# Ledger of designs, part 62: peptides against a protein of PDB entry 6UG1

Target 1, 304 residues: chain A of PDB entry 6UG1
Amino acid sequence: SNEERKRRKYFHMLYLVCLMVHGFIRNEWINSKRLSRKLSNLVPEKVFELLHPQKDEELPLRSTRKLLDGLKKCMELWQKHWKITKKYDNVGLYMRTWKEIEMSANNKRKFKTLKRSDFLRAVSKGHGDPDISVQGFVAMLRACNVNARLIMSCQPPDFTNMKIDTSLNGNNAYKDMVKYPIFWCEVWDKFSKKWITVDPVNLKTIEQVRLHSKLAPKGVACCERNMLRYVIAYDRKYGCRDVTRRYAQWMNSKVRKRRITKDDFGEKWFRKVITALHHRKRTKIDDYEDQYFFQRDESEGIPD
Target 2, 301 residues: chain A of PDB entry 6UG1 as posed
Amino acid sequence: SNEERKRRKYFHMLYLVCLMVHGFIRNEWINSKRLSRKLSNLVPEKVFELLHPQKDEELPLRSTRKLLDGLKKCMELWQKHWKITKKYDNEGLYMRTWKEIEMSANNKRKFKTLKRSDFLRAVSKGHGDPDISVQGFVAMLRACNVNARLIMSCQPPDFTNMKIDTSLNAYKDMVKYPIFWCEVWDKFSKKWITVDPVNLKTIEQVRLHSKLAPKGVACCERNMLRYVIAYDRKYGCRDVTRRYAQWMNSKVRKRRITKDDFGEKWFRKVITALHHRKRTKIDDYEDQYFFRRDESEGIPD

## One batch from the design tools (peptide; aimed at target 1 R7)

Design b2_p25_2_s1 (made by RFdiffusion4, then SolubleMPNN; from b2_p25_2, 10 letters changed)
Fold by OpenDDE base, seed 1:
Structure b2_p25_2_s1 (fold): chain B 304 residues (1-304), chain A 25 residues (1-25)
Amino acid sequence: as target 1 above (304 residues)
Amino acid sequence: SELEELEKELKEKIEAFKEELDSLF
């Protein structure tokens, strides 16, 4: 019915706000001064120097290469620190089906909300789910004065899916779900004026995204619980930005149709949500990023 | 704590967004 379409759109919007607020709260928790002091001790001076290379005036690319080497070494150090990767409880922050939502409304499963103290302890010990691990990695980079963002791929239920029963085939569902991350890191390269993408936990990759990312879900089974629609960046100064354009190869043709921002009303609403979570002034970094997004929109063109 | 204040502000913003959403449906 038209009513069920409205209900699913509303529930998608509410769920999206809750996810974006969750990302904001986690971004605040990783700014903990106590955690920062502990995590800075994991990074040797030689690695710290690679994270902060001098500007090579002859070849700025040499400075970027040093930063990339420093980030690689930080991923290796983080893997040594992280002792226990827990499985997600159920589907974690991956996308739920409408049936799972309806069934969960009847079962008041008290999601044990992880307290700030328990999060800080988990990161400090290296014991937790992959999301906590990524968040802790961002905290370690921030402890080393690196301009690192927490990235969250928000997975609200698909309001465009009007099918009642999507019985997910049970046995491989978890492996397919966790094949691609929900959380990752971005690091500002002041030499190239670009964001570097870092997945320290899942794919263990560093990339400079041009047209496509390795972190973008591919294949039907992986996309059932991880649909690239809302990639939100949280910086150390409580900035909040939609960075979906970086990771979406087909933003205009495919991704936009599955976003609330497909219509003018949804675009205005989503901008209000971003603005409400954005607590810093605009910077030249935002100008370079917006210019990159503009160039990506022009290069994709209008879908035929 | 600054976190509790931020959680309060975020809850108030969430409720304001719910009211905006409820006015649209």
Scores: peptide ipSAE 0.022, ipTM 0.607, DockQ to the pose 0.044
OpenDDE base, seeds 2, 3, 4, 5: peptide ipSAE 0.019, 0.025, 0.025, 0.018; ipTM 0.564, 0.618, 0.614, 0.569; seeds 2, 3, 4 fail the geometry check

Design b2_p25_2_s2 (made by RFdiffusion4, then SolubleMPNN; from b2_p25_2, 10 letters changed)
Fold by OpenDDE base, seed 4:
Structure b2_p25_2_s2 (fold): chain B 304 residues (1-304), chain A 25 residues (1-25)
Amino acid sequence: as target 1 above (304 residues)
Amino acid sequence: SELEKLYEELKDLIESVKKELDSLF
């Protein structure tokens, strides 16, 4: 019905705000001064120097290569720190089906919310789910004065899916679900004036995204619980930005159709949510990023 | 706190979406 379409749209909006607020809260928690002091001690001086290379005026790419080597060594140090990777409880922050949402409304299960103190303890001890691990890695880079962002791929239920039964086949569902991350890191490269993508946990990869990312879900089974639609960046200064354009090859032709921002009402509403989450002034880094997104939109073109 | 500011800025947006949901039930 038209009513069920509206219900799914508004429920998607509410769920999206809750996910984006969760990302903001985790971004505040990883700014903990107590955690920063502990995590800075994991990074030797030689690795710190690689994270802060001098600018090579002849070949800025040499400075970028040092930064990339420093980030690789930080990933190796993080793997040594992280002792226990827990499985997610149920589906974690991956996408739920409409059936799972309806069934969960009937089951008043007390969600055990992780407290800030428990999160900080988990990161400090090197134990938790993959999301806690990525968040802790971002905290370690920030403790080393690296301009690192927490990235969250928000997975609200698909309001474009009007099927009643969206039951997923159970057995391989977890492996396919966790094949691609929900959380990752971006690091500002001041030399190339670009964001470097870092997945320290799942794919254990560092990339400079041009047209496509390795972190973008591929294949039907992986896309059932992880649809690239809302990739939100949270910086160390409480900036919040939609960075979906970086990771979406087909933003205009495919991704936009599955976003609330497909219509003017949804675009205006989503901009208000981003504005409320964005607690810093604009910087030249934002200008370079917006220029990159503009060039990516022009290069994709208007879908025929 | 930053969370209190965020709550004050988002409450009206959340409440508007809730009202629209409640009107559909």
Scores: peptide ipSAE 0.234, ipTM 0.856, DockQ to the pose 0.050
OpenDDE base, seeds 1, 2, 3, 5: peptide ipSAE 0.227, 0.221, 0.223, 0.210; ipTM 0.854, 0.849, 0.853, 0.845

Design b2_p25_2_s3 (made by RFdiffusion4, then SolubleMPNN; from b2_p25_2, 9 letters changed)
Fold by OpenDDE base, seed 2:
Structure b2_p25_2_s3 (fold): chain B 304 residues (1-304), chain A 25 residues (1-25)
Amino acid sequence: as target 1 above (304 residues)
Amino acid sequence: SELEKLYEELKEKIDAYLEELDSLF
């Protein structure tokens, strides 16, 4: 019905705000001074120097290469620190179906909210789910004075899906679900004036996204629980930015149709949510990022 | 309805997260 469509849209909006606020809270927790002091000790001086290369005036690319090598070594150090990767409880923060949402409302399943103290302990011990591991990796980079963002791919239920739930094929569902991450890292390259994408846990990859990301879900099965729609970046200064454009090849033609921002009402609402979570002044880094997004919009063109 | 209860639960979670945010600033 039209009413059910409105209900699903509203529910999607509420769920999206909850996810975005969750990302904000986790971004605060990884700024913990106590955690920072512990995690800085994981990074030897030689790796710290690679993370902070001098500017090569002749070839800035050499400085970028040192940073990339430093980030690679940080991923290796993080793998040594991280002892136990737990499976997600149920689907974690991956996308639920409408049926799963309805069923969860009936079962009063107490979502075990991880407390700040438990999170800090989990990161310090190297024991937790992949999301905690990524968040801890961002904390380690921030402890080394690297301008690292926490990235969250928000997975609210698909308000555009009006189909009755086809039973997701059970056995491979978890493997397909976790094939692509929900959380990752971005690192500011001050030399190239670009964000470097780092997945330290899932794909264990570093990329400089131009047109395509390795982190963008591909294939029907992977997209059932991980639909690239809302990629939100949280920086160390409590900045909040929509960075979906970086990871979406087809933002205008495909992704926009599945976002609340497909209409003027949803766009205005979503801007208010971003503004409410954005607790810093604009910087030159935001200017370079917006210029990159503009160029990506022009290069995609207007969808036919 | 079951969905109204779920909206109330989500609203309560939003409100709790907003309150937690207000305590951080």
Scores: peptide ipSAE 0.028, ipTM 0.636, DockQ to the pose 0.110
OpenDDE base, seeds 1, 3, 4, 5: peptide ipSAE 0.021, 0.026, 0.023, 0.022; ipTM 0.592, 0.619, 0.599, 0.633; seeds 1, 4, 5 fail the geometry check

Design b2_p25_2_s4 (made by RFdiffusion4, then SolubleMPNN; from b2_p25_2, 8 letters changed)
Fold by OpenDDE base, seed 1:
Structure b2_p25_2_s4 (fold): chain B 304 residues (1-304), chain A 25 residues (1-25)
Amino acid sequence: as target 1 above (304 residues)
Amino acid sequence: SEEEELEKELKEKIESYKEYLDSLF
């Protein structure tokens, strides 16, 4: 019905705000001074120097290469620190079906909330799910004075899916779900004026995204619980930005159709949510990022 | 403006949801 379409749209909006606020809170927690002091000790001086290369005036690319090598070594150090990777409880922050949402309304599952103290302990011990591990990695880079963002791929239920039965029947449903991350890192390269993408946990990769990312879900089974729609960046200064354009190859033709921002009302609403979570002034980094997004929109063209 | 009031209400809702989410996540 038209009523069910409206209900799913509003529930998607509410769920999206909850996810975006969760990302904001986790970004505050990883700014903990107590955690920072502990995690800085994981990074040797030689690796710290690679994270902070001098500007090569002749070849700025040499400075970027040092930073990339420093980030690679930080991923290796982080893997040594992280002792226990827990499975997600059920689907974690991956996308739920409408049927799962309706069934969960009847079962008040006591989600045991992870308190800030428990999160800080989990990161400090190296024990937790992949999301906690990524968040801790961002905290370690921030402890080394690196301009690292926490990235969250928000997975609200698909309001464009009007099917009643959305049961995901498959023995590999968990493997397909976790094939691509929900959380990752971005690092500002001050030499190239670009964000570097870092997945320290899942794919264990570093990318300088131009047109496509390895972190973008591919294939029907992987997209059932992980659709690239709302990639939100949280910086160390409590900036909040939509960075979906970086990771979406087909923003205009495919991704936009599955976003609340497909209409003017949804665009205005989503901008208000971003503005409410954005607690810093604009910087030259935002200008370079917006220029890159503009060039990506022009290069994609208008979908037929 | 109505837009500033809606942004303020959204900020207040977001802070209430932070407390709620600190109780869910």
Scores: peptide ipSAE 0.023, ipTM 0.579, DockQ to the pose 0.159
OpenDDE base, seeds 2, 3, 4, 5: peptide ipSAE 0.022, 0.024, 0.005, 0.022; ipTM 0.567, 0.564, 0.338, 0.554; seed 3 fails the geometry check

Design b2_p25_3 (made by RFdiffusion4)
Pose (drawn by RFdiffusion4):
Structure b2_p25_3 (pose): chain A 301 residues (1-169, 173-304), chain P 25 residues (1-25)
Amino acid sequence: as target 2 above (301 residues)
Amino acid sequence: EEENFEEYTKEMEEELEELLKEIEE
């Protein structure tokens, strides 16, 4: 019914707002001073110097390389620090079906509250699922004074799914791509470096294509790329989906609430509500990348 | 099931309003 269609659109907006806010608060917890000081001693002087390379006037590229080596070394040592990697209970933060949600609302059960202290204890011990692990990795980079963003791929239920059944054909297929990952700024190449230290264990300087964007019909059942939100040290919130969307204006726009005008205005209201800092020059360099990327997409196939 | 879902949506709305008020402060 057209009524159920409208409810799905609203609930989608509601769930999305909650997800984005959770990203905002979790980013705040990541900045915890007490935790940052402990995680900093995990980084040797050698690697620390690699994370803050000297300006190389003749060839800025060498500085970028040193940072990449540093990022690689950090990924490695984080693989060691993180002793216990849990499985997501049930579905984690991956996209759910309308049927699944309706049924979760029906069954209230008992839910162990988490709070901030428990999160900190878990990151310091090294116990958690991949989301906690990557988030802790970002906290470590920040304790070393690197401009690290937390990236979250918000996976609200699909408001474009009109079906009354909503049934699907696997765990391994869900976890192929991450919900959370990291970006680090390169002041020499003036670009954001994408880092996934937990799932794909890769570092990529995304230009026109990214390894992180999910592929294949089976894998996209639980992970439909729509809202890639970046949170930074100074409490910025930017929609970074353009970096990770091969067909943004075609394939992805149809799945986002921003396809109509009311949707874009509303979405902007939330981003602004979550962006608690003023514009820096880095924001401009990023907008320039996005503009060029937006103009290079062209006609679809 | 529908009544349960409506109650659940209301709970989410209340939680979100509280969170937004905290963020505004």

Design b2_p25_3_s1 (made by RFdiffusion4, then SolubleMPNN; from b2_p25_3, 14 letters changed)
Fold by OpenDDE base, seed 3:
Structure b2_p25_3_s1 (fold): chain B 304 residues (1-304), chain A 25 residues (1-25)
Amino acid sequence: as target 1 above (304 residues)
Amino acid sequence: MKKKFDEFLKELEEKLKELLEKIAA
């Protein structure tokens, strides 16, 4: 019905705000001074020096290579620190079906809200789910004075799906779900003027995204619970930015149609949400990033 | 200020959970 379409759209909007606020809260917890002091001790001086290379005036690419090597070593150090990767209790922050949402309302399962103290202890001990692990990795890089962002792929229910949800019955459903991450890291490369993408936990990869990312879900089964629509970046200064354009190959042709921003009302609404979560002044880094997004939009074109 | 903001975020998270529970009901 038209009523059900409206209900799903409004529920999607509400759920999206919840997810974006959750990302903001986790980003604040990552900025804990107590956690920073503990995590800085995981990084040897030699690795710290690689994270902060001098600018090579002859070949800036040499400085980028040192930074990439430092980030690789940080991923290895993080794997040594992380002792226990817990499975998600259910689907974590992956996308729920409409049926699962309807059923969860009937089951007052108290979502155990992880307290800040419990989060800090989990990261410090190296015990937790993959999301906590990624968040802790971002905290470690920030403890080393690296300009690292927490990235969150927000997975609100698909308001464009008007089908009566058949149960996602499948033995491989969890494996397909966790094949691609929901949280990852970006690191600012001051030499190339680009963000470096880092997945320290799932794919264990570092990439310099040009046209496509390895972190973008591929295949029907993987996209059922992980649909790339809202990739939000949270920086150490409480900046909040939509970085979906980096990871979406087909932003204009495919991704936009599944976003609330497909119409003017949704665009204005979403801009208000971003503005409410963005607590810093604009910087030259934002200018370089916006220029990159503009070039990506021009290169994709407007679909007919 | 930070404590008040943390309390606001917690309250917002709780209200959003309640709203999710109410809309799903």
Scores: peptide ipSAE 0.024, ipTM 0.618, DockQ to the pose 0.077
OpenDDE base, seeds 1, 2, 4, 5: peptide ipSAE 0.023, 0.025, 0.023, 0.022; ipTM 0.625, 0.628, 0.631, 0.618; seed 2 fails the geometry check

Design b2_p25_3_s2 (made by RFdiffusion4, then SolubleMPNN; from b2_p25_3, 14 letters changed)
Fold by OpenDDE base, seed 3:
Structure b2_p25_3_s2 (fold): chain B 304 residues (1-304), chain A 25 residues (1-25)
Amino acid sequence: as target 1 above (304 residues)
Amino acid sequence: MKEKFDEYFEKLEKELKELLERIAA
């Protein structure tokens, strides 16, 4: 019905705000001074120097290569620190079906919300789910004075799916779900004036995204619980930015149709949510990023 | 402004928790 379509759209909006607020809170917890002091001790001086290379005036690419080597070594150090990767409880922050949402409304299971103290302990011990591990990695880079962002791929239920039964059947559902991450890291490269993408936990990869990312879900089974629609960046100064354009090859033709921002009402609403979560002034880094997004929009074109 | 925002986020986190509790139940 038209009423059910409206209900699913509003529920998607509410769920999206809740996910974006969760990302904001986790980003605040990452900025813990106590955690920063502990995690800085994991990074030896030689690796710290690679993270902060001198500017090569002849070949800025040499400075970028040192930074990339430093980030690779940080990933290796993080793997040594992280002792236990827990499975997600149920589907974690991956996308739920409408049937799962309806069934769960009837079952009052108490979800144990992870407290700030429990999170800080989990990161310090190296015990937790993959999301906690990524968040801890961002904290370690920030402890080394690296301009690292927490990235969250927000997975609200698909309001464009009007099927009554949206149950997912399959023995490998968990493996397909966790094939691509929900959380990752970005690091500012001051030499190339670009964000470097870092997945320290899932794919264990570092990339300089131009047109396509390895972190973008591919294949029907993997996309069932991980649909790239809202990739949100949280920086150390409590900035909040939509960076979906970086990871979406087909932003205008495919991704936009699955977003609340497909219409003017949704665009204005989503801008208000971003503005509410963005607690810093604009910087020259934001100008370089917006220029990159503009070039990506021009290169994709407007779908006919 | 920060306090009102913190209260709004705490409320949304509570609503999200309740939604997630409903959803994963």
Scores: peptide ipSAE 0.024, ipTM 0.629, DockQ to the pose 0.108
OpenDDE base, seeds 1, 2, 4, 5: peptide ipSAE 0.022, 0.022, 0.024, 0.021; ipTM 0.618, 0.639, 0.645, 0.608; seeds 2, 4 fail the geometry check

Design b2_p25_3_s3 (made by RFdiffusion4, then SolubleMPNN; from b2_p25_3, 11 letters changed)
Fold by OpenDDE base, seed 2:
Structure b2_p25_3_s3 (fold): chain B 304 residues (1-304), chain A 25 residues (1-25)
Amino acid sequence: as target 1 above (304 residues)
Amino acid sequence: MKEKFEEFLKKLEEELKKLLEEIEK
């Protein structure tokens, strides 16, 4: 019905806000001064120097290479720190089906909300799910004065899916679900004026995204619980930015159709949500990023 | 419903501002 379409749209919007607020709260928690002091001790001076290379005036690419090497070593150090990777409880923050949401509403199961103190302890001990691990990695980089963002791929239920029964079949569902991350890191490269993508936990990759990211879900099974629609960046100064354009190859042709921003109302609404979560002034970094997104939009073109 | 959602966003913004003020202290 038209009413059910409206209901699913509004529920999607509410769920999206809750996810974005969750990302904001986790971004605050990883700014903990106590955690920062502990995590800075994991990074040797030689690795710190690689994270902060001098600008090579002759070849800025040499400075970028040092930064990339520093980030690789930080990823290796993080793997040594992280002792226990827990499985997600159920589907974690991956996308739920409408049926699962309806069933969960009937089951008054109190979701055990992780407290700030428990999160900080988990990161400090190296014990937790992949999301906690990524968030801790961002905290470690921030402790080393690296401009690292927490990235969250928000997975609200698909309001474009009007099927009643979306039973996701079988035992391989978890493996397919966790094949691609929900949380990752971005690091500002001041030399190339670009964000570097870092997945320290899942794919264990560092990439400079041009047209396509390795973190973008591929294949039907992986996309069932992980649809690239809302990739939100949270910086150390409580900035909030939509960075979906970086990771979406087909933003205009495919991704936009599954976003609330497909219509003017949704665009205006989503902009208000971003503005409400964005607590810093604009910087030159935002200008470079917006220029990159513009170039990516021009290069994709308007879908025929 | 649109108005209720605008009110919700306004309230959320106010709550987030208060949270930030507590962190900056």
Scores: peptide ipSAE 0.026, ipTM 0.607, DockQ to the pose 0.092
OpenDDE base, seeds 1, 3, 4, 5: peptide ipSAE 0.025, 0.023, 0.021, 0.022; ipTM 0.629, 0.622, 0.621, 0.611; seed 4 fails the geometry check

Design b2_p25_3_s4 (made by RFdiffusion4, then SolubleMPNN; from b2_p25_3, 11 letters changed)
Fold by OpenDDE base, seed 5:
Structure b2_p25_3_s4 (fold): chain B 304 residues (1-304), chain A 25 residues (1-25)
Amino acid sequence: as target 1 above (304 residues)
Amino acid sequence: SRKKFEEFFKELEKKLKELLKKIEE
């Protein structure tokens, strides 16, 4: 019905805000001074120097290569620190079906919200789910004065799916779900004036995204619980930005159709949500990023 | 079904309000 369509749209909007607020809170927890002091000790001086290369005036690419090497070594150090990767309870922050939402409404399962103290302890011990691990990695880079963003791929229920029963089939569902991350890192490269994508936990990859990312879910089974629609970046200064354009090859033709921003009302609403979560002044980094997104929109063209 | 969803929505809204309060503090 039209009523059910409206209901699913509004529920998607509310769920999206809850996810984005969750990302904001985790980003605040990452900025813990106590955690920063502990995590800085994981990074040897030689690796710290690679994270902060001098500008090579002859070949700026050499400076980028040093930064990339430093990030690779940080990823290796993080793997040594992280002792226990817990499975997600149920689906974690991956996308729920409408049926799962309706059924969970009946079960007063108090989502045990992880407390800040428990999060900080989990990161410090290297014991937690993959999301906590990624968040801790961002904290470690920030402890080394790296301009690292927490990236969250927000997975609200698909309001474009009007099917009543969207039961996801059996045993491989978890494996397909966790094939691609929900959280990752971006690091600012001041030499190339670009964000470097870092997945320290899932794919264990560093990428300079051009047209497409390895972190973008591929295949029907993987996309059931992980649809690239809302990739939100949280920086160390409490900036909040939509960076979906970086990771979406087909933003205009495919991704936009599954976003609340497909219409003017949804675009205006989503801009208000981003603005409410964006607690810093604009910087030249934002200008370079917006220019990159503009060039990516022009290069994709208007979908026929 | 409608009541259960409204209850879930109210619980989610409550959680959202609790999360927002924790950001304002």
Scores: peptide ipSAE 0.023, ipTM 0.629, DockQ to the pose 0.738
OpenDDE base, seeds 1, 2, 3, 4: peptide ipSAE 0.026, 0.022, 0.025, 0.028; ipTM 0.642, 0.599, 0.632, 0.653; seeds 1, 2, 3, 4 fail the geometry check

Design b2_p25_4 (made by RFdiffusion4)
Pose (drawn by RFdiffusion4):
Structure b2_p25_4 (pose): chain A 301 residues (1-169, 173-304), chain P 25 residues (1-25)
Amino acid sequence: as target 2 above (301 residues)
Amino acid sequence: EEEEEELFEQSKEEFEALLKFLESH
């Protein structure tokens, strides 16, 4: 019914707001001073110097390379620090079906509250699922004074799914791509470097294609790329989906609430509500990348 | 406004389950 269609659109907006806010608060917890000081001693002087390379006037590229080596070394040592990697209970934060949600609302059960202290204890011990692990990795980079963003792929239920049944054909297929990952700024190449230290264990300087964007019909059942939100050290919130969307204006726009005007205005209201800092020059360099990327997409196939 | 309130009431139980779910994460 058209009524259920409207309800799905609203609940989608509601769930999305909650997810994005969770990203905002979790980013705050990541900045915890007490935790940062402990995680900093995990980084040797050698790697620390690689994370803060000297300006190389003749060839800025060498500085970028040193940072990449540093990022690689950090990924490695984080693989060692993280001793216990749990499985997501049930579906984690991957996209759920309308049927699954309706049924979760029906069954109230008992839910162990988490709070901030328990998160900190888990990151310091090295116990958690991949989301906690990558978030802790970002906290470590921040304790070393590197401009690290937390990236979250918000996966609200699909408001474009009109079906009354909504059934699907696997765990391994869900976890192929991450919900959380990291970005680090390169002041020499003036670009954001994408880092996934937990799932794909890769570092990529995304230009026109990214390894992180999910592929294949089966894998996209639980992970439909729509809202890639970046949170930074100074409490910025930016929609960074253009970096990770091969066909942004075609394929992805149909799945976002921003396809109509009301949707874009509303979405902007939330981003602004979550962006608690003023514009820096880096924001401009990023907008320039996005503009060029937006103009290079062209006609679809 | 009234339509939004009606939709909210229809989604209230799902909202409550969502809060509980996000708190567990």

